Peptides against a protein of PDB entry 2QAS. Designs and how they scored, part 12

Target 1, 120 residues: chain A of PDB entry 2QAS
Amino acid sequence: PPEDLMQYEAMAQDALRGVVKAALKKAAAPGGLPEPHHLYITFKTKAAGVSGPQDLLSKYPDEMTIVLQHQYWDLAPGETFFSVTLKFGGQPKRLSVPYAALTRFYDPSVQFALQFSAPE

## One batch from the design tools (peptide; aimed at target 1 K87)

Design b2_p14_1_s2 (made by RFdiffusion4, then SolubleMPNN; from b2_p14_1, 4 letters changed)
Fold by OpenDDE base, seed 2:
Structure b2_p14_1_s2 (fold): chain B 120 residues (1-120), chain A 14 residues (1-14)
Amino acid sequence: as target 1 above (120 residues)
Amino acid sequence: SAIPLPPPPANDTE
């Protein structure tokens, strides 16, 4: 088949990353997500721009999945990354994750799923 | 193509 010099697949992937950003902005709004919506987010822990406690990130050398449902605080969805406070073993920790680092997005309430290729 | 369910979350859920 002919060579795609427009790289449409990459553009489509980027557009779909925008869905995640929009969903997080809804989650960050007053009142949070409408029940029963909740978000499972998987990302590459070694991707550029990922920030968090060293001990935590060391436990997940490749990917980490977080869930935003009952226990999340100070969700701040920016234009290129989001940050959020979550508890791990009872301890609150702050994570900062670029949207480009995401590999999976899932909302079980409506079985909506997205999968992305993230940089190593 | 079906996308597999995500692995268990790392953070506390309750």
Scores: peptide ipSAE 0.560, ipTM 0.851, DockQ to the pose 0.695
OpenDDE base, seeds 1, 3, 4, 5: peptide ipSAE 0.553, 0.551, 0.550, 0.547; ipTM 0.848, 0.847, 0.847, 0.848

Design b2_p14_1_s3 (made by RFdiffusion4, then SolubleMPNN; from b2_p14_1 with A9P H14E)
Fold by OpenDDE base, seed 2:
Structure b2_p14_1_s3 (fold): chain B 120 residues (1-120), chain A 14 residues (1-14)
Amino acid sequence: as target 1 above (120 residues)
Amino acid sequence: PPIPLPPPPANDTE
């Protein structure tokens, strides 16, 4: 097959990452997500730009999945990364995750799923 | 191919 010098697949993946960003912005808006929508987000914990408690990240050396549904606070979806406060074992902790670190996005309410290849 | 369900979330979900 001919070589794709335009790298269309990569461009498409970036566009799809934009869907995640847009979804998070909806989640961060007043009133939060419209029920029953909720978001499962999986990311590479060692990807560049990922920030959070060392003990927590060490517990998940490869990937980590978080859910934004009932317990999430101060969700701040920026242009290149988002940050959010979640509880782990009852303790609130803040995570900062670049969209480029994402590997999976899923909204079970409508069975919408996206999968991404993140840099290692 | 179908995308498998994500693993269980790490954060509390109550």
Scores: peptide ipSAE 0.552, ipTM 0.851, DockQ to the pose 0.735
OpenDDE base, seeds 1, 3, 4, 5: peptide ipSAE 0.545, 0.542, 0.540, 0.540; ipTM 0.844, 0.843, 0.845, 0.845; seed 4 fails the geometry check

Design b2_p14_1_s4 (made by RFdiffusion4, then SolubleMPNN; from b2_p14_1 with P8A A9P H14E)
Fold by OpenDDE base, seed 2:
Structure b2_p14_1_s4 (fold): chain B 120 residues (1-120), chain A 14 residues (1-14)
Amino acid sequence: as target 1 above (120 residues)
Amino acid sequence: PPIPLPPAPANDTE
């Protein structure tokens, strides 16, 4: 088949990453997400720009999944990355995750799912 | 069709 020099698939993937960003901005707004919406986000822990506690990231050498539903604080969705405070074993910890590091997004309430290819 | 479950979250949920 003819060579795609425009890289349309990559453009489409970037557009879909924008959906995640938009969803997080809704979650960060006053009042949070409308019930029963909640977000499962999976990302590569070794991707460039991922930041968090060393012990936590070491526990998940490949991918980590977080859920934004009942226990999340100070969600800050920027243009290239988002940061959020979550509890792990009762201890609050701050994570910063570039949208480019995402591999999966899921909202069970409406069975909406997205998958992405992230750098190794 | 069956709905695949998301991976288990690392953070506390309750």
Scores: peptide ipSAE 0.567, ipTM 0.856, DockQ to the pose 0.588
OpenDDE base, seeds 1, 3, 4, 5: peptide ipSAE 0.561, 0.560, 0.560, 0.554; ipTM 0.854, 0.854, 0.854, 0.852

Design b2_p14_2 (made by RFdiffusion4)
Pose (drawn by RFdiffusion4):
Structure b2_p14_2 (pose): chain A 120 residues (1-120), chain P 14 residues (1-14)
Amino acid sequence: as target 1 above (120 residues)
Amino acid sequence: ADAELVAAVEEALA
């Protein structure tokens, strides 16, 4: 015991996914992130709401990490998901990722990191 | 719309 009927830990998890959304809005600002800040985003490829090239999604069965630093265009962080154009083998592709699909967040510049979807 | 954004990026890189 005690069983947590309020699910405080789960609410704290969701509240923290919001940091990722807020960080992506600063990155989507004209001029991008304030250097040397850059982002690593890890997400569940099969989580509902994610869309991408069928070929690319098949290459990454469950987890996929993307880096937002030197090569990303048209970052569009909606309220419930974000979409971004990245390159894979020199070929530009478009992704849409719900904040709910996120499992990790890391900015190597200040070593700030978050882990989600992990009730432990 | 997504295809247009990708195409714009392709043109910008060429």

Design b2_p14_2_s1 (made by RFdiffusion4, then SolubleMPNN; from b2_p14_2, 5 letters changed)
Fold by OpenDDE base, seed 2:
Structure b2_p14_2_s1 (fold): chain B 120 residues (1-120), chain A 14 residues (1-14)
Amino acid sequence: as target 1 above (120 residues)
Amino acid sequence: SAAERVAAVAERLA
């Protein structure tokens, strides 16, 4: 098979990461996501740029899935990463996650799913 | 639902 020098698959995946960013921007807007939409976001906890409480990230050495539905605050979707406050063990924790660290995006309300390859 | 109780609902280990 011919060699894809354009690397279209990588381009497509990068474009799809834009879907996540756009969805998060909708979630961050006043009023939040339109019900019943909610987001399950999975990411590599050791990926470059991921930051949060050390004890929390240590508890999830590979991947963790956060859900943006009822327990999230101060969602700030930037151009390269998003940050959000979530509760763990009843305590609010701030996480910052680059879009490049994502491995899965899922909205159960419409069964929309995306899967990504993320750096180790 | 899990979203009502905790933010992180899944962990995947290598």
Scores: peptide ipSAE 0.048, ipTM 0.659, DockQ to the pose 0.043
OpenDDE base, seeds 1, 3, 4, 5: peptide ipSAE 0.033, 0.034, 0.019, 0.036; ipTM 0.645, 0.650, 0.548, 0.662

Design b2_p14_2_s2 (made by RFdiffusion4, then SolubleMPNN; from b2_p14_2, 8 letters changed)
Fold by OpenDDE base, seed 2:
Structure b2_p14_2_s2 (fold): chain B 120 residues (1-120), chain A 14 residues (1-14)
Amino acid sequence: as target 1 above (120 residues)
Amino acid sequence: SAQERVEAVARRLA
């Protein structure tokens, strides 16, 4: 196929990353997401900018999926990354995830899914 | 917790 010097696919994916950002901003608003909406977010744990407890990230050397439904705290969706507190083993852990690290976004309530190619 | 089980469940979604 002809070479795409415009990199349209990358631009399109970046635009769709904006959907995730917007959804997270809705999730962070007072009252959270309108029921029954909830989010499954998968990301590369070794991607640049991913931050969290070393023991937790070591447990998930490639990808991990988090769920934002009933048990998430202090969701802070920034412009380039979001951070959130989740419980693992009953302990609160803070994760910081760049949108560029995402590989999957899914809202099962309406079966809305997005997939992304994330660099390491 | 719920998060420990999410990975396995997510693979069966979508």
Scores: peptide ipSAE 0.142, ipTM 0.784, DockQ to the pose 0.039
OpenDDE base, seeds 1, 3, 4, 5: peptide ipSAE 0.140, 0.105, 0.025, 0.125; ipTM 0.781, 0.762, 0.591, 0.771; seed 1 fails the geometry check

Design b2_p14_2_s3 (made by RFdiffusion4, then SolubleMPNN; from b2_p14_2, 8 letters changed)
Fold by OpenDDE base, seed 4:
Structure b2_p14_2_s3 (fold): chain B 120 residues (1-120), chain A 14 residues (1-14)
Amino acid sequence: as target 1 above (120 residues)
Amino acid sequence: DADARVAAVAARLA
């Protein structure tokens, strides 16, 4: 097949990452997400720019899924990454995740899903 | 906790 020098697949994926960013910005607004919306976000834990507690990231060497529904704090959706405080093993942990690290986004309330390719 | 495994029964793409 002919070579795609425009990299349309990457463009499309990055555009769809914008949906995640926008959804997180809605989640970060006063009052949070409108019920019953909630978010499952999967990302590669070794991707560039991912940061969090070493013990947590070591537990999930490939990817992990975080849930933004009942217990999340200080959600800060930036332009290239978001950060959020979540509980793991009963302990609050701060995570910072670039949108480029995402592999899956899902809102089960309306069965809305996105899948992304991310660095291995 | 905030970690979860998700198995989507059905999904739609924007």
Scores: peptide ipSAE 0.040, ipTM 0.634, DockQ to the pose 0.029
OpenDDE base, seeds 1, 2, 3, 5: peptide ipSAE 0.035, 0.035, 0.038, 0.042; ipTM 0.651, 0.646, 0.641, 0.681; seed 5 fails the geometry check

Design b2_p14_2_s4 (made by RFdiffusion4, then SolubleMPNN; from b2_p14_2, 7 letters changed)
Fold by OpenDDE base, seed 4:
Structure b2_p14_2_s4 (fold): chain B 120 residues (1-120), chain A 14 residues (1-14)
Amino acid sequence: as target 1 above (120 residues)
Amino acid sequence: DAEARVARVAEALA
């Protein structure tokens, strides 16, 4: 088969990462997400740019899933990464996750799902 | 808590 020198698959994946960014921007707006929408976001914990509590990230050496529903604070969706405060083990923790680190996005309320290839 | 396990979705847009 001919070699794709345009890298269309990567372009398409990046375009769809834009959906996640847009969704997070809606979530960060006053009033948050319109009910019943909520987000399950999975990402590679060792990907470049991922930052958070060392103990938490060590617990999830490959990937982890966070839920943005009722308990999230200070969601800051930037252009290349988002940061958010969430509770883990009952304690608030700050996470910063580049969109490039994402492997899955899911909104159960409407069964909308995206999957991404991300470097380990 | 915000950490969660979700079942693999059968269909995805990407």
Scores: peptide ipSAE 0.070, ipTM 0.656, DockQ to the pose 0.029
OpenDDE base, seeds 1, 2, 3, 5: peptide ipSAE 0.058, 0.051, 0.059, 0.038; ipTM 0.656, 0.670, 0.652, 0.664

Design b2_p14_3 (made by RFdiffusion4)
Pose (drawn by RFdiffusion4):
Structure b2_p14_3 (pose): chain A 120 residues (1-120), chain P 14 residues (1-14)
Amino acid sequence: as target 1 above (120 residues)
Amino acid sequence: PPTEFFPKLDFPPP
């Protein structure tokens, strides 16, 4: 015991996914992130709501990490998901990722990191 | 050529 009927830990998890959304809004600001800040986003590829080139998604069965630093365009952070254009083998592609699909967040510049979807 | 998609990477704990 005790069984947590309030699910405080789960609510804290969701509340923290919001930091990723807020960080992506600063990155979507004209001029991008304030250097040397850059972002690593890890997400579940099969989590509902994610869309991308069928070929690309098949290459990453469960987890996929993307880096937002030197090569990303048209970052569009909606309220419930974000979309961004990245390059894979020099080929630009588009991705939509719900904040609910996120499992990790890391900014190597200040070593700030978050882990989600992990009730432990 | 540039690539920005990777398998799961490891990071320090929160």

Design b2_p14_3_s1 (made by RFdiffusion4, then SolubleMPNN; from b2_p14_3, 6 letters changed)
Fold by OpenDDE base, seed 3:
Structure b2_p14_3_s1 (fold): chain B 120 residues (1-120), chain A 14 residues (1-14)
Amino acid sequence: as target 1 above (120 residues)
Amino acid sequence: PANNLFPALSFPPP
């Protein structure tokens, strides 16, 4: 097949990452997500820009999934990454995740799912 | 207490 020098697949995936960003912005707005909507977000823990507790990230060297439903605080969806406070083992911890690090996005309430390719 | 982590969660979740 012809060589795609435009890299359309990458462009499409990047555009779809925008859906996650938009969803998070809705979640961060006053009132939060409209029930029963909630988000499952999976990302590569070693991707560039990912930051959080070293002990937590080292424990999950490949990927981890977080859930944004009720137990999350200070969700800040930026233009290139989002940050949020979640409890792990009962302890609040801050995570910062670039949208480029995402590999999965899912909203069980409407069975909406997205998958993304991220650097190994 | 709460533990918001699903490292091995299959996708999509059942």
Scores: peptide ipSAE 0.052, ipTM 0.689, DockQ to the pose 0.494
OpenDDE base, seeds 1, 2, 4, 5: peptide ipSAE 0.049, 0.051, 0.043, 0.047; ipTM 0.685, 0.692, 0.655, 0.660

Design b2_p14_3_s2 (made by RFdiffusion4, then SolubleMPNN; from b2_p14_3, 6 letters changed)
Fold by OpenDDE base, seed 2:
Structure b2_p14_3_s2 (fold): chain B 120 residues (1-120), chain A 14 residues (1-14)
Amino acid sequence: as target 1 above (120 residues)
Amino acid sequence: PVNNLFPALEFPPP
């Protein structure tokens, strides 16, 4: 096929990353996500801009999945990244994840899924 | 759930 100098696929993926951002903004709104919606978010732990507890990120050097359903706090969906407090081993930990680091987004309630290519 | 962490799952997730 001819070369796509417009890089439409990349643009489309960026637009779809916007869906994730929008969904997280809904999740961060008062009252949270409307039941029964909840989010499974997978991201590359070594992607640029990802930050969190060193021990946690070291434990998962490739990618990890977090669930935003009921046990999440201070979800802050920014324009380029989101941050959230989750419990690991009973301990609250803060994660910051750029949308560009995402590899999967899934809402089981409606079986809505997105897949992305993320940098290492 | 106490642990909000899961290993990579096959896509699409179950």
Scores: peptide ipSAE 0.052, ipTM 0.660, DockQ to the pose 0.499
OpenDDE base, seeds 1, 3, 4, 5: peptide ipSAE 0.035, 0.045, 0.029, 0.040; ipTM 0.624, 0.638, 0.643, 0.645; seed 1 fails the geometry check

Design b2_p14_3_s3 (made by RFdiffusion4, then SolubleMPNN; from b2_p14_3, 7 letters changed)
Fold by OpenDDE base, seed 5:
Structure b2_p14_3_s3 (fold): chain B 120 residues (1-120), chain A 14 residues (1-14)
Amino acid sequence: as target 1 above (120 residues)
Amino acid sequence: PVNNLFPAQEFPPP
């Protein structure tokens, strides 16, 4: 098979990661996501750049899924990562997740799903 | 796991 020196697959993956970034930016806008849209985001907790409470991340040594619906605060979707405050056990905690760490994105309201390969 | 549609945080109330 011919060698792909352009790395098109990687380009395609990056483009699709852009969808997640765009969706999060919509969620961060005034008023939040238009109901009934909400987001399930799964990521590799040990990926480079992932940041959050050690006790929390330790509970999820491989992957972790969070949901953005109603109860989320200070969502800040940057260019390479997003950060958000969520409640775990009633306590607000800040998470910072690089888009490159994502493995799954899902919006149940319209059954839209994306899957990604993420580095360890 | 294959079934990880369970959020780590408390399920957000309506």
Scores: peptide ipSAE 0.185, ipTM 0.720, DockQ to the pose 0.114
OpenDDE base, seeds 1, 2, 3, 4: peptide ipSAE 0.057, 0.071, 0.059, 0.177; ipTM 0.656, 0.663, 0.651, 0.719

Design b2_p14_3_s4 (made by RFdiffusion4, then SolubleMPNN; from b2_p14_3, 7 letters changed)
Fold by OpenDDE base, seed 4:
Structure b2_p14_3_s4 (fold): chain B 120 residues (1-120), chain A 14 residues (1-14)
Amino acid sequence: as target 1 above (120 residues)
Amino acid sequence: PVNNLFPALEFPAP
């Protein structure tokens, strides 16, 4: 088979990561997401640029899934990463996740799902 | 006090 020197698959992955970024920007806008939309986001906890509570990240050494619905604060979707405050065991903690660390994105309200490859 | 974190295995698979 011919060699893809353009790396189209990687380009497609990056484009789809852009969908996640755009969705998070909508979620961060005044009024939040239109109901009943909400977001499940899965990411590699050891990926470069991921930051958060050390004990939490240690508890989930491979991946974790966060849910953005109702109980999330100060969602800040940047150009390369997003940060958000969530409660873990009732305690608010700040997470910072690069889009490159994402492995799954899902909106159950409309069954919209995306899957990504991330560094192991 | 809402659980916003799930293990990867709890994620609704696409």
Scores: peptide ipSAE 0.250, ipTM 0.695, DockQ to the pose 0.557
OpenDDE base, seeds 1, 2, 3, 5: peptide ipSAE 0.027, 0.050, 0.042, 0.072; ipTM 0.589, 0.642, 0.619, 0.650

Design b2_p14_4 (made by RFdiffusion4)
Pose (drawn by RFdiffusion4):
Structure b2_p14_4 (pose): chain A 120 residues (1-120), chain P 14 residues (1-14)
Amino acid sequence: as target 1 above (120 residues)
Amino acid sequence: PPPVEPLAPANDVH
């Protein structure tokens, strides 16, 4: 014991996914992130709401990490998901990722990191 | 908490 009927830990997890959304809004600002800040986003490929080229999604069965630093265009962070154009083998592609699909967040510049979808 | 390292990205970085 004790069983947590309030699920405080789960609520804290969701509250923290919001940091990712807020960080993506600063990155979507004209001019991008304030250097040397850049982002690593890790997400569940099969989590509902994620869309991308069928070929690309098949290459990454469960987890996929993307880096937002030198090569990303048209970052569009909605309230419930974000979409961004990245290159894979020199070929530009478009992704949509719900914040709910996120499992990890890391900015190597200040070594700030978050882990989600992990009730432990 | 343990140190955290960058994971391999799926996209091109450079």

Design b2_p14_4_s1 (made by RFdiffusion4, then SolubleMPNN; from b2_p14_4, 5 letters changed)
Fold by OpenDDE base, seed 4:
Structure b2_p14_4_s1 (fold): chain B 120 residues (1-120), chain A 14 residues (1-14)
Amino acid sequence: as target 1 above (120 residues)
Amino acid sequence: APPVFPPEPANDVF
C-alpha cells in the first residue's frame, strides 16, 4: 500500500488531544464542569515532561489514572500540558502532565471515550 | 480478569 507522507493519523491524534485540552479548559473556568460531567484521564507516567511525586510515580511505573470530579484544585490547562493538585492518601500533590502523554480520556456521565497512542 | 472500565483512579475521589 502507498505510504502516507502526510502523517494523517498523527494529525488526527493531535486533533483529538485538542478535545482533552478544551475539556480541561472548561473544567478550569469559573463554576467548573456542568454537572454531572467529570473526567478520567490516563497517562504514561514515564513520558517526557510528566512531573509529580517520586513515590507516587514509582507506584505506577507504566501508567496511572486520575479523576477530576470532587477533589481537585488549581487546574491549569496550558497549551502543551496541564497541571493540577490532587489528594493521594489524604496528602495534596501537584501533577504536571503533557497532553502527549495521555493514553485515555473518559467522561462516564455521557460515556464519551478517547484512546491515544503515547510514548513507551 | 478483564480490565475494569472506567479505570481505578489513583487520587482520592472524596
Scores: peptide ipSAE 0.622, ipTM 0.877, DockQ to the pose 0.471
OpenDDE base, seeds 1, 2, 3, 5: peptide ipSAE 0.618, 0.622, 0.619, 0.616; ipTM 0.875, 0.877, 0.877, 0.874

Design b2_p14_4_s2 (made by RFdiffusion4, then SolubleMPNN; from b2_p14_4, 5 letters changed)
Fold by OpenDDE base, seed 2:
Structure b2_p14_4_s2 (fold): chain B 120 residues (1-120), chain A 14 residues (1-14)
Amino acid sequence: as target 1 above (120 residues)
Amino acid sequence: APPVFPPPPANDVF
C-alpha cells in the first residue's frame, strides 16, 4: 500500500484518546458517572510517565487493568494524564497514567471499546 | 478489535 506520510492512524488514535479523557472528566464530576456506566482502563505499566507504588507496578510488568466503578477516589483527569486512588487488597494506592500509555478502554454497560497502540 | 470481555481488574471492585 502507499506510504502514509500524513500518519492518519496516529491522528485518529490521538483523537480517540480524547474520548477516554472526556469520559474520565465525566467520571470526576460531581455525582460521578451516570449509572450503570463504568470504565475498564488498560495501560502499559512501563510507559513513560506512569507512576505508582513500585511493588504494585512490579506485579504487572507489561499491562495493568483498573476499573472505575464502585471504589475510586480523588480522580483527577488532567490534559495529558489522569491520577486516581484505588484500593488493592484493601489498601489505598495512588496511580498516575498518561493517556498515551493506554492500550484499552471499555465501558461494559454499553459495550463501548477502544484499543490503542502504546509506546514501548 | 479489542476482546469483548475485559481483562480482570487489578484493583478491588467492591
Scores: peptide ipSAE 0.624, ipTM 0.875, DockQ to the pose 0.683
OpenDDE base, seeds 1, 3, 4, 5: peptide ipSAE 0.616, 0.621, 0.622, 0.618; ipTM 0.871, 0.874, 0.873, 0.873

Design b2_p14_4_s3 (made by RFdiffusion4, then SolubleMPNN; from b2_p14_4, 5 letters changed)
Fold by OpenDDE base, seed 2:
Structure b2_p14_4_s3 (fold): chain B 120 residues (1-120), chain A 14 residues (1-14)
Amino acid sequence: as target 1 above (120 residues)
Amino acid sequence: MPPVFPPEPANDVE
């Protein structure tokens, strides 16, 4: 097929990553997400910029999914990445995930889904 | 084993 020197698909992907960022900003607002909305976020654990407890990340060598619904704290959605505190086996842990590391976004309440290609 | 959707979350849900 013809070369796309404009890289439209990449542009579209970036735009859609913006949807995730916007959704997280809503989730971080006072009162959190409007019920019954909640977010399933999947990302490449080895992608550049991903940060968290080594033991946790080692448990998920490729991808891991987190859910933001009832148990999330200090959600901080920045411009290039978001950070959040979640509990894993009862233990609170902080994760920092670049939007570029995302591979899947899903809100079951309205069955809204997005898929992305993420670098490692 | 077929893929699960939505993916199983790693963190505690509730």
Scores: peptide ipSAE 0.573, ipTM 0.855, DockQ to the pose 0.484
OpenDDE base, seeds 1, 3, 4, 5: peptide ipSAE 0.570, 0.571, 0.570, 0.566; ipTM 0.853, 0.855, 0.853, 0.852

Design b2_p14_4_s4 (made by RFdiffusion4, then SolubleMPNN; from b2_p14_4, 4 letters changed)
Fold by OpenDDE base, seed 2:
Structure b2_p14_4_s4 (fold): chain B 120 residues (1-120), chain A 14 residues (1-14)
Amino acid sequence: as target 1 above (120 residues)
Amino acid sequence: APPVEPPEPANDVE
């Protein structure tokens, strides 16, 4: 097959990452997500820009999945990354995740799923 | 058809 010098697949992936950003912005708005929508987000914990408690990230050396449904606070969806406070074993912890680190996005309420190839 | 099960979340759900 001929070379894709335009790198269309990468552009498409980037556009799809925009869907996640938009969804998170909806989740961060007053009132939160419209029921019954909720988001499962999977990301590479060692990807550049990922920040959080060392103990937590060490527990998940490759990928980690978080769910934004009932227990999430101070969701801040920026242009390149989002931050959110979640509870792990009853303890609140803050995570900062670049959209580029995402590998999966899923909303089971409507069975909407996206998969991404994140750089290691 | 039943929905696809989501991956196990690390955080507390409820």
Scores: peptide ipSAE 0.606, ipTM 0.870, DockQ to the pose 0.573
OpenDDE base, seeds 1, 3, 4, 5: peptide ipSAE 0.602, 0.605, 0.603, 0.601; ipTM 0.867, 0.870, 0.867, 0.867

Design b2_p14_5 (made by RFdiffusion4)
Pose (drawn by RFdiffusion4):
Structure b2_p14_5 (pose): chain A 120 residues (1-120), chain P 14 residues (1-14)
Amino acid sequence: as target 1 above (120 residues)
Amino acid sequence: PPLAPSTPPANDTH
């Protein structure tokens, strides 16, 4: 014991997904992130709400990490998901990722990191 | 737990 009927830990998890959303809004600002800040986003490929090229999604069965630093365009962070254009083998492609699909967040510049979808 | 993701970046980084 004790069983947590308030699910404080789960609420803290969701509250923290919001940091990712807020960080993506700064990155979507004209001029991008304040250097040397850049972002690693890890997400569940099969999590509902994610869309991308069928070929690309099949290459990454469960987890996929993307880096937002030197090569990303038209970052559009909505309130419930974000979409961004990235290159894969020199070919530009479009992704949509719900904040609910996120499992990890990392900025190597200040070594700030978050882990989600992990009740432990 | 590790600070950095264990899966490599799926997109081009340079």

Design b2_p14_5_s1 (made by RFdiffusion4, then SolubleMPNN; from b2_p14_5, 4 letters changed)
Fold by OpenDDE base, seed 4:
Structure b2_p14_5_s1 (fold): chain B 120 residues (1-120), chain A 14 residues (1-14)
Amino acid sequence: as target 1 above (120 residues)
Amino acid sequence: APLAPTVPPANDTE
């Protein structure tokens, strides 16, 4: 089969990652997400640019799923990555995750799901 | 089609 020099699949993936970014920006706006919307986000913990506590990342060597619903603080959705404070075992931790590291996005309230190819 | 998460989230939910 002919080679795709345009890299259309990558373009499509990035466009879909834009949906996640937009959703997070809505979540970060005053008042947060409209109920009952909430977000499950899965990402590769070893992907470039992922930042967080070493003990936590060691516990999840491949992928980690976080949920933004009742317990999240200081959500900052940037253009290339987002950061957020979450509690793990009662302890607040700050995570920074590039959108490129995402593998899954899900909103159970409307059963909206996205899947992405992320770097290994 | 993508499926819902099969594992619980890592962070505290309540």
Scores: peptide ipSAE 0.550, ipTM 0.846, DockQ to the pose 0.671
OpenDDE base, seeds 1, 2, 3, 5: peptide ipSAE 0.549, 0.548, 0.548, 0.549; ipTM 0.845, 0.844, 0.844, 0.845

Design b2_p14_5_s2 (made by RFdiffusion4, then SolubleMPNN; from b2_p14_5 with S6T T7V H14E)
Fold by OpenDDE base, seed 4:
Structure b2_p14_5_s2 (fold): chain B 120 residues (1-120), chain A 14 residues (1-14)
Amino acid sequence: as target 1 above (120 residues)
Amino acid sequence: PPLAPTVPPANDTE
């Protein structure tokens, strides 16, 4: 088969990652997400740029799924990564996740799902 | 139907 020198697959993936970024920006706006929307986000914990408590990340050596619904604070959706404070076992922890580390995005309220290829 | 998460979220939800 012919070689794709344009890397269209990667471009398409990045475009879809833009949907996640946009959704998070909506979530970060005053008032948060419009009910009943909430976001399940899965990412590779060992991907470059992922930052968080070592003990937490060690518990999830491959992937971790977080949900933004009732308990999330200081959501900061940047251009290349987002950071957010969530509670784990009652303890607030800060996570920083590059959009490039995402492998899954899901909003149960409307059954909207996206899957991405991320570094292993 | 779209594939939903098969594992519960790591963070507290309630």
Scores: peptide ipSAE 0.551, ipTM 0.846, DockQ to the pose 0.658
OpenDDE base, seeds 1, 2, 3, 5: peptide ipSAE 0.549, 0.550, 0.547, 0.550; ipTM 0.845, 0.845, 0.844, 0.845

